# Peptides against a protein of PDB entry 7AE7, part 95

Target 1, 321 residues: chain A of PDB entry 7AE7
Amino acid sequence: KVYKDLREFLEVLEQEGQLIRVKEEVNPEPDIAAAGRAAANLGKNQPAVFFEKIKGYKYSVVTNVHGSWQNHALMLGLDKNTSTKDQFYELNRRWDKFPVPPNVVKREAAPCKENVIDKDINLFEILPLYRINEQDGGFYISKASVVTADPEYPDDFNKLNVGTYRIQVKDRDRVGIQALAMHDIAVQLEKAEAENKPLPIAITIGNNPLVTFMASTPVGYNQNEYEFVGALQDGVPMDIVKSDLYDHLYVPAGSEVVLEGHIIPRVRTVEGPFGEFPGSYSGARLQCEVKIDRITHRTNPIFENLYLGIPWTEIDYLMAL

## One batch from the design tools (peptide; made by RFdiffusion4, then SolubleMPNN)

Design b2_p16_5_s1 (from b2_p16_5, 9 letters changed)
Fold by OpenDDE base, seed 1:
Structure b2_p16_5_s1 (fold): chain B 321 residues (1-321), chain A 16 residues (1-16)
Amino acid sequence: as target 1 above (321 residues)
Amino acid sequence: AEENRRRLEELRKEAL
């Protein structure tokens, strides 16, 4: 089975008993993080948790989407009881299908384009933001698939990078992003900053689970994560669409929310702390700042965010395959 | 369905 978007995957998780739906109104703090922690205690078959109603917000949150081996099996379109060994075997078998080029769909065919916000941008109107950990220095977007390109080779599709980075909300239309020197985004940013130019960026939220998986999986600088998604879909291409602001950036057609903008050149602002692991906070650091210039989103967008708690965390599963 | 109901009740008891 192949999924076009997060919604098709969540439907399967619910059918397979791997999603808990919370229909009652919850407080963004502490209830979302508390419920995530409680879901981790439900045994090895940890479900996703879907919050339909969040006090003070219009839209929903889902957490722990990748939070179990059963969810990983289902992500691969396998039986939920597929052994970790067989999942690994199947992953490797499919990996050898690389490259599987994505389909570029028209704007009118892309669900991520259903709604546009190009003025008076306020992330809090679109994303039910909350502190993941009590001691976090702010609100984090932790499962975004961030799209950037090489500014010297914008038309080289093989240099298009889709990565996962720690993103702190800084203002209504600004986020801090952790671009470490080992990340492809840092190489691309260095090139832009050398010329004192903005780096174009698309921060995509609520994707096909294989996009989120590949964005968390290191690949070569000249390898496109979307072509691996097609490989992991057993040779079925994924659907991408051109960003609204940039001709050279392509986003998943099914993304729940797309934040289009730019990394401000040669600006660094305080970001953190963030609880990356239980009892471990990264210190405050000077990090890059993104200006959000445009938002596109699906109607009633689902904010997919990371569950952080006692190991095995969702990160541990995303990194284990 | 019944397992998910139990899990939801446990989740509510512990977190909500």
Scores: peptide ipSAE 0.301, ipTM 0.875, DockQ to the pose 0.024
Fold by OpenDDE base, seed 2:
Parts: sequence; structure tokens; C-alpha cells
Structure b2_p16_5_s1 (fold): chain B 321 residues (1-321), chain A 16 residues (1-16)
Amino acid sequence: as target 1 above (321 residues)
Amino acid sequence: AEENRRRLEELRKEAL
């Protein structure tokens, strides 16, 4: 089984009993984080949690999508009871199919292009934002696949980076991003900042689960994460589409929300604290700032966000590979 | 699914 988008995966999770649908209106705080903790406490078969109605917001949230070995097996299109060993065997077998180039689809064929916001941008109107941890310094987008290119080689598709970074909401149209020196985005940002130029960025939310998986998996600087997604789909190409603002940035065609913008050169603002682990907060640090210039989104977009709580968390499953 | 939902609703009430 191959998934075109998050929605096809959520349908399979629900059919397999690995998704809990909350139909009752919830408060964004503390109910989403509390329900995520509750799901993690269900034992070995931790389900995704889908919140249909959130007080004060128009759209839905899903959390804990990668939060179990069963969900991971289903992501690979395997039986949910496939052993961890057999999942690793199949992952390694498919990895040898790299590269599998993606299909570039037309704008009209890309679900992420159904709606456009290019004026009066307000992230709170499109994303049901909440505190993940009680002592977090703000609202986080913790499960985005962030697309950037090498500003020296913008047309080199092998240098197109899709990564996962900690993103704090700063304003209606601004986010802080944690670009650590060990990440490929930091190399690309350093090149842009040397010339005092903005770095083009697309922050994609609610993707095909293998895109989110590959964005959390370190690969070589000259390796494209989309070509690994095709390999992990057993040789079936994924669908990508050109961004609206940048000819050299490509986003997953099925993304629920795409935030297009730029990293402001040589600007650093206070980011954090954030609860990365239970009872452990990373200190506040000066981090990069992104201006959001355009949003594209699916009709009734689903905000996919990480659950962070008692181990095994969704991060523990993403890092255990 | 229903058993997991019921348990989530119980644990949510304990965590609030």
C-alpha cells in the first residue's frame, strides 16, 4: 500500500483501529496534550488521535500519527502486527531502490493548492495552535517538513533539503526556526547570510507519512529526501509540485498546509523554552526568524503536530530507526 | 477502536 497524502494514511489507521476520533469539541489547552498523554499510556498499540473540533478554531488537529510500531508498519504498507525486525528488514530492502525520482505534477492537480492566502496572513486562522507542554514559551509547529535549497546551486535538485526543525510561532505571519549547525538548512542559511540575502523557505504541514519520516531522517547534503520517499514506497514515485513563490522549491502535492516565505538574514530573536523531553526544557536561545509571505492549503486542512510526553513518544519512534 | 476511545476519554479525565 502507498499513500498519496496524510488523509489516505489516516483512513488506513482508522480501519486498522490505530486512530481515535474525538468528535466532541475540545479546548486546545490542555485537552490536546492531555489526550496525547492518554494515548501514549494505552501500552504498545498507541493510536493516532484526531480532534475534529477545537474551541476557537475552524480546523482539525491530528497527533501521534507515528506514535507506535503498528503505525510505522502501516506507514510502510505492511501488516500492523509486522515485527520491528521485519519492518527494519523491509526498510533496508527498499532503501537500496534509491534514487526514485518524484513526479512533478501540475498546480491544478496538487491538493495543497486548493486555497491561497496572500493578504492579511494569520497563522491562527489556518492552524489550531496550542501549547504542547505546559511550560512551553509559546505555540510550536513540531512536525513540519521544511523545504530549502542551496542558494549557490538553486537548480540542483539533489541539494533540495527537506528537514524537520523546531518552529515557534512568533506573530500572525512570523515563526522562529531552530537551524542547528549540524543541519543542512544551516549550511544553506550561512551562504544566504554571507550575501545578506533572504533564504527562500516552504514549511509544509500534514504530509504523506513517509515524507515526515524522511524529513526526520538524516541524509547526505547531495541526496534528495523525495527520492528516498519513492524508494520507501517500493519504487513508486511520490508527487511534488512547484511552490508558488519560488521556481526552485518543490513541495509535496498532498500537503495539508504550505507556508511559503523567507528566513530574514542576520536577524535572531528569542525562541523557547520548549519541553523536548518530560521534565526537561531546552533554554531560551536566539534563533532565526521566518516571514510568511503566502499560504496554500487543502480545503478543511488537518494540522498534524507531534505528541511530546512520557516515553515512548512519537519522537522516540522517529529516532529509533 | 471503541475500547481505545473509551480508555482515552477516561485517561483524558484523569489528566485534566
Scores: peptide ipSAE 0.016, ipTM 0.421, DockQ to the pose 0.027
Fold by OpenDDE base, seed 4:
Structure b2_p16_5_s1 (fold): chain B 321 residues (1-321), chain A 16 residues (1-16)
Amino acid sequence: as target 1 above (321 residues)
Amino acid sequence: AEENRRRLEELRKEAL
């Protein structure tokens, strides 16, 4: 089985008994984080948790999508009871199929283009934002696949980067992004900032689970994560579409939400604290700031966000495969 | 490709 989007994956998770649907209205805080913690305590077969109704918000949240070995097996299109060993074997076998170039689809064929917001941008109207941890310095988007390119080689598809970075919401149309020196985005940002130019960015939320997996997996600077997604799909290309603002940025065609904008050159603002691990907060640091200039989204977009609880957390599974 | 595969295998050994 190959998935075009998050929705096809959530359907399979639900069919396989790997998704809990919460139908009652929940409070964003503390209920989302509390339910995630409770789901993590449901043994080794940890389900995704889908919240249909969130007080004060229009749209839904899903968490713990990658939160178990069963969910990882299903992500690979395997039987949910596939052993960890066999999952690793299959992952390694498929990895050797790299590169599998993506299909570029037309704008009209891309579900992420169903709706456009290009004025009066307010992230709180699109994303049911909540604090993941009680001591978090704000609201985080913790499971975004962030698309950037090399500003010196914008047309080099091999230098197109899809990465996962910590993103704090700062205002209606502003986010802070943690770009560490070891990340490919930091290399690209350094080149843009040397010329005092904005770095084009697309922050994509709610993707095909293999896109999220590859965005969390380190690859070479001259390797495209989408070409690995095709490899992990056993040689089936994924679908991408050109961003609306930038001819050189491509986003997953099935993304629930796409935030298009730019990293403001040579600006740093306070970001954090964030509870990356239970009982340990990363200190507040000066981080990059992104202006959101355009949003495209699917009708009734699902906000996929990371669950952070007691190990094994969703991040531990994303790193363990 | 091979170096990234090795890093992934090392991460796998620490997690298992």
Scores: peptide ipSAE 0.019, ipTM 0.558, DockQ to the pose 0.016
Fold by OpenDDE base, seed 3:
Structure b2_p16_5_s1 (fold): chain B 321 residues (1-321), chain A 16 residues (1-16)
Amino acid sequence: as target 1 above (321 residues)
Amino acid sequence: AEENRRRLEELRKEAL
């Protein structure tokens, strides 16, 4: 089985008994984080948790999508009871199919383009934001696949980077991003900042599960994560679409939300604290700031966010394969 | 179905 988007994967998770649907209205705090922690305690087959109604918000949240070996098996289109060993074997077998180039679809064929917001941008109207940890310095987007390019080689598709970074919401149209020196985005940002230019960025939320997996998996600077997604789909190309603002940035066609904007050159603002691990907070640090210039989104967008709790966390599963 | 109901009840009891 190959998934075009998050929704197709959530449908399979629900069919396989690996998704709990919460239909009652919940408080964004503490209920979402508490339910994520409780889901992690439901045994070795931790389900995703889908919150249909969140007090004060219009849209839904899903968490713990990658939160079990069963969910990983299903992500690979395998039987949910496939052993971890056999999942690794199959992943490695498919990895050798790299590169599998993506299909570039027309704008009209891309679900992520169903709605556009280009003025009066307010992230709180689109994303049901909540504190993951009680002492977090703000709201975090923790499961985004962030698309950037090399500003020296913008047309080199092999240098297009899709990565996962810690993103704090700073304002209605501003986010802080943790671009560590070891990340490919930091190389690209350094080149842009050397010229005092903005770095174009697309922050994509609610993707097909293999995009999220590959965005969390380090690859070479000259390797495209979308070409690995096609490999992990057993040779079936994924669908991408050109961003609205930038000719050189491509986003997953099925993304629930796409935040298009730029990293502001040579600006650093306070970000954090954030509870990266249970009982440990990162200190506040100066981090990069992104201005959001345009949003595209699916109708009734699902906010996929990371569960952070007692190990094994969703991060542990995303990084284990 | 029954397992998912039990899980939802447990989730509600612990978190909601």
Scores: peptide ipSAE 0.284, ipTM 0.867, DockQ to the pose 0.024

Design b2_p16_5_s2 (from b2_p16_5, 11 letters changed)
Fold by OpenDDE base, seed 4:
Structure b2_p16_5_s2 (fold): chain B 321 residues (1-321), chain A 16 residues (1-16)
Amino acid sequence: as target 1 above (321 residues)
Amino acid sequence: AEKNREELEELRKKSL
């Protein structure tokens, strides 16, 4: 089984008994984080938790999508009871199929383009934002696949980076992004900032689960994560579409939400604290700031967000293989 | 573990 988008994966999770659908209205705090923690702490067969109704918001949230070995097996299109060993074997077998180039679809064929917001941008109208941890310094987008390119080689598809970074909401149309020196985005940002230019960015939320997996998996600077997604789909190309603002940025065609914008050159603002690990908050740091210039989204977009807590949590399953 | 199962079971009951 190959998934075009998050929705196809959530359908399979639900069919396999690996999704809890919460139909009753919940409070964004503390109910989402409490449920994510409860799901993670089951020890096995940890389900995704889908919240249909969130007080004060229009749209839904899903958490713990990658939160178990069963969900990880299903992500690979395997039986949910496939052993960790066999999952690892299958991952390695498929990895050798790299590169599998993506299909570029037309704008009109891309579900992420169903709706456009280019004026009066307000992230709170699109994303049901909440504090993941009680002591978090703000609202975080913790499971985005962030697309950037090399500003010296914008047409080099091999240098197109899809990564996962900590993103704090700063304003209606601004986010802080943690770009560490070890991340490919930091190399690209350094090049842009040397010329005092903005770095084009697309922050994608609610993707095909293999896109999220690859965005969390370190690859070489000259390797494209989308070509690994095709490999992990056992040689089936994924679908991408050109961003609206930038000719050189491509986003997953099935993304629930795409935040298009730019990293503001040579600006640093306070970001954090965030509960990355149990009992240790990363201190507040000066981090990059992104201006959101355009949003595209599916009708009734699903906000996929990460639950972070004591291992084994969703992030540990994303990084374990 | 048991308390978390109860909390999830309550969430499941709310989903019915």
Scores: peptide ipSAE 0.013, ipTM 0.532, DockQ to the pose 0.030
Fold by OpenDDE base, seed 2:
Structure b2_p16_5_s2 (fold): chain B 321 residues (1-321), chain A 16 residues (1-16)
Amino acid sequence: as target 1 above (321 residues)
Amino acid sequence: AEKNREELEELRKKSL
């Protein structure tokens, strides 16, 4: 089984008993985090948690999508009871199919283009934002696949980076992003900042689960994460579409929300603290700032966000493969 | 398993 988007995967998770649907209206805090902790306490077979109604917001949230070995097996289109060993074997077998180039689809064929916001941008109108951890210094987007390119080689598709980074909401149209020196985005940003130029960026939310998996998996600087997604789909190409603002940035065609903008050159603002692990907070740091210039989104977009509750957290599974 | 765990911890440092 191959998935075109998050929605097809959530349908399979629900059919397999690996998704809890919360139909009652919840408060963003503390109910989302509390329900995530409750799901984590169900043991090794942790389900995703889908919140249909959130007080003060129009749209839904899903958490813990990658939060179990069963969910990882289903992501690979395997039986949910496939052993961790056999999942690793299958991952390695499919990895050898790299590269599998994606299909570039037309704008009219891409679900992420159903709606456009290009004025009066307010992230709180599109994303049901909440504190992930009780002591977080703000609202975080913790499960985005962030697309950037090499500003010296913008047309080199092999240098197109799709990564996961810590993103704090700073204002209605501003986010802080943690670009560490060990990340491919930091190399690209350094090149842009040397010329005092903005770095084009697309922050994509609610993707095909293999896109989210690969965005969280380190690959070589000259390797494209989308070509690994095709390999992990057993040789079936994924669908991508050109961004609206930038000819050289491509986003997953099925993304729930796409935030298009730029990293402001040579600007650093205070970001954090964030609860990276239960009982451990990373301190406040000076981080990069992104201006959001355009949003595209599916009708009734689903905000996929990371669950960071009790170990094993969703990040523990995303990283364990 | 152990190498994946070290890469996992490095990736956690990257994804956070």
Scores: peptide ipSAE 0.000, ipTM 0.343, DockQ to the pose 0.024
Fold by OpenDDE base, seed 3:
Structure b2_p16_5_s2 (fold): chain B 321 residues (1-321), chain A 16 residues (1-16)
Amino acid sequence: as target 1 above (321 residues)
Amino acid sequence: AEKNREELEELRKKSL
């Protein structure tokens, strides 16, 4: 099975008994994290947790979407009981199909374009933000697929980067982003900052699960993550759509939320701390800052966020294959 | 860290 979006995947997770739906209203803190920990304590078959109602917010949260080998099997369109060995074999078999170019769909065909916010941007109206860890210095978007391009080669689709980065909410229309020197985004940012230019960015939230997987998987600077998604879909192209602000940036057509904006050149602001690992916090650091200029989103957008808990967290599964 | 957390909590409360 191939999934066009997060919703199609969540439907399968629910059908397969790999999603817990919390229908009662929860407090953002501590209930989301507490329920995530409870799900993690179920052992090897950790389900996704879908929170339908969050006090003070309009929209839903889902966590732990990639949080088990069963969820990984289902992501690959395999039986949920497929062994880790067979998942690895199938992943490698499909990897050899690279490149599988994506389909560029029309704006009218892209679910991520259902709603537009281009003024009075407030991230808290769109995303049910909460502290993932009790001692986090703020609210994090931890599972976004961030789209950037090489500013020297904006039309080179092979240099289009889709990566996962730590993002802290800084203001209604501002986020901090951790762009480490080892990341492709840091190379692109360095080029933009050398000319004192903004780096165009699209932060996409709630994607096709293989997009999220590939965004967390390092690839070559001249390799496009979307072409690997098509390979991992066993040769079925994924659907992408042009961003609203930038002709050279393409986003997943099915994204729940797309934050379009720019990295402000040569600006660094305090970001953190964040509990990247259980019982350990990364210190506060000076990080890049993004201005959000436009939001597009699906009606009733689902905020997909990372669950961080006991060893073999969701991130460990994302990196294990 | 604590100051930043408090500022963001106030931002949330004003944004909701």
Scores: peptide ipSAE 0.010, ipTM 0.393, DockQ to the pose 0.874; fails the geometry check
Fold by OpenDDE base, seed 5:
Structure b2_p16_5_s2 (fold): chain B 321 residues (1-321), chain A 16 residues (1-16)
Amino acid sequence: as target 1 above (321 residues)
Amino acid sequence: AEKNREELEELRKKSL
């Protein structure tokens, strides 16, 4: 099976008994993290946790989408009981299908374009933001697929980068992003900052699970993650759509939320701390700042965020494949 | 860190 979006995947997870739906209203803190930990205590078959109602917010949260080998099997469109070994064999077999170019869909056909916010940007109106860990220095968007391009070669689709980065909410329309030297985004940012230019960015939230997987998987600088998604879909192209602000940025057509904006050149602000792993907090450091200039989103957008707290964490599964 | 948490909590309260 191939998934067009997060919603199709969540439906399968629910059908397969790999999703817990919390229907009662929860407090964003501490209930989301607490319920995630409770789900993690169910053992090796950790389900996703879907929170329908968050106190003070309009929309839903889902966590732990990649939080088990069963979820990974289902992500690959395999039987949920497929062994880890067979999942790896299938992953490797499909990897050799690279490149599988994506389909560029029309704006009108892209669910991520159903709603637009282009003024009075307020992330808190769209995302049920919460502290993932008790000691976090703020609200994190920890499972976004971030799209950037090479500013020297903006029309080179092979240099279009889709990566996962730690993102802290800083204001209604601002986020901090951790662009480390090991990330492809850092190369692109360096080029932009050399000319004192903004780096165009699209922060995409709530994607096809293979997009999230590939955004978390290191690939070559001249390899497009979307072309690997098509490979991992066993040769079925994924659907992408042009961003609203930038001709050279393409986002997953099915994204729940797309934050379009720019990295402000040569600006660094305090970001952190964040509990990346149980019992380990990265210190506060100066990081890049993104201004959000436009939001597009699906009706009733689902905020997909990372589950953290008890090993195996969702990160452990994302890095294990 | 603590100041940042408090500021963001207040931002949340004002933004909702």
Scores: peptide ipSAE 0.014, ipTM 0.494, DockQ to the pose 0.902

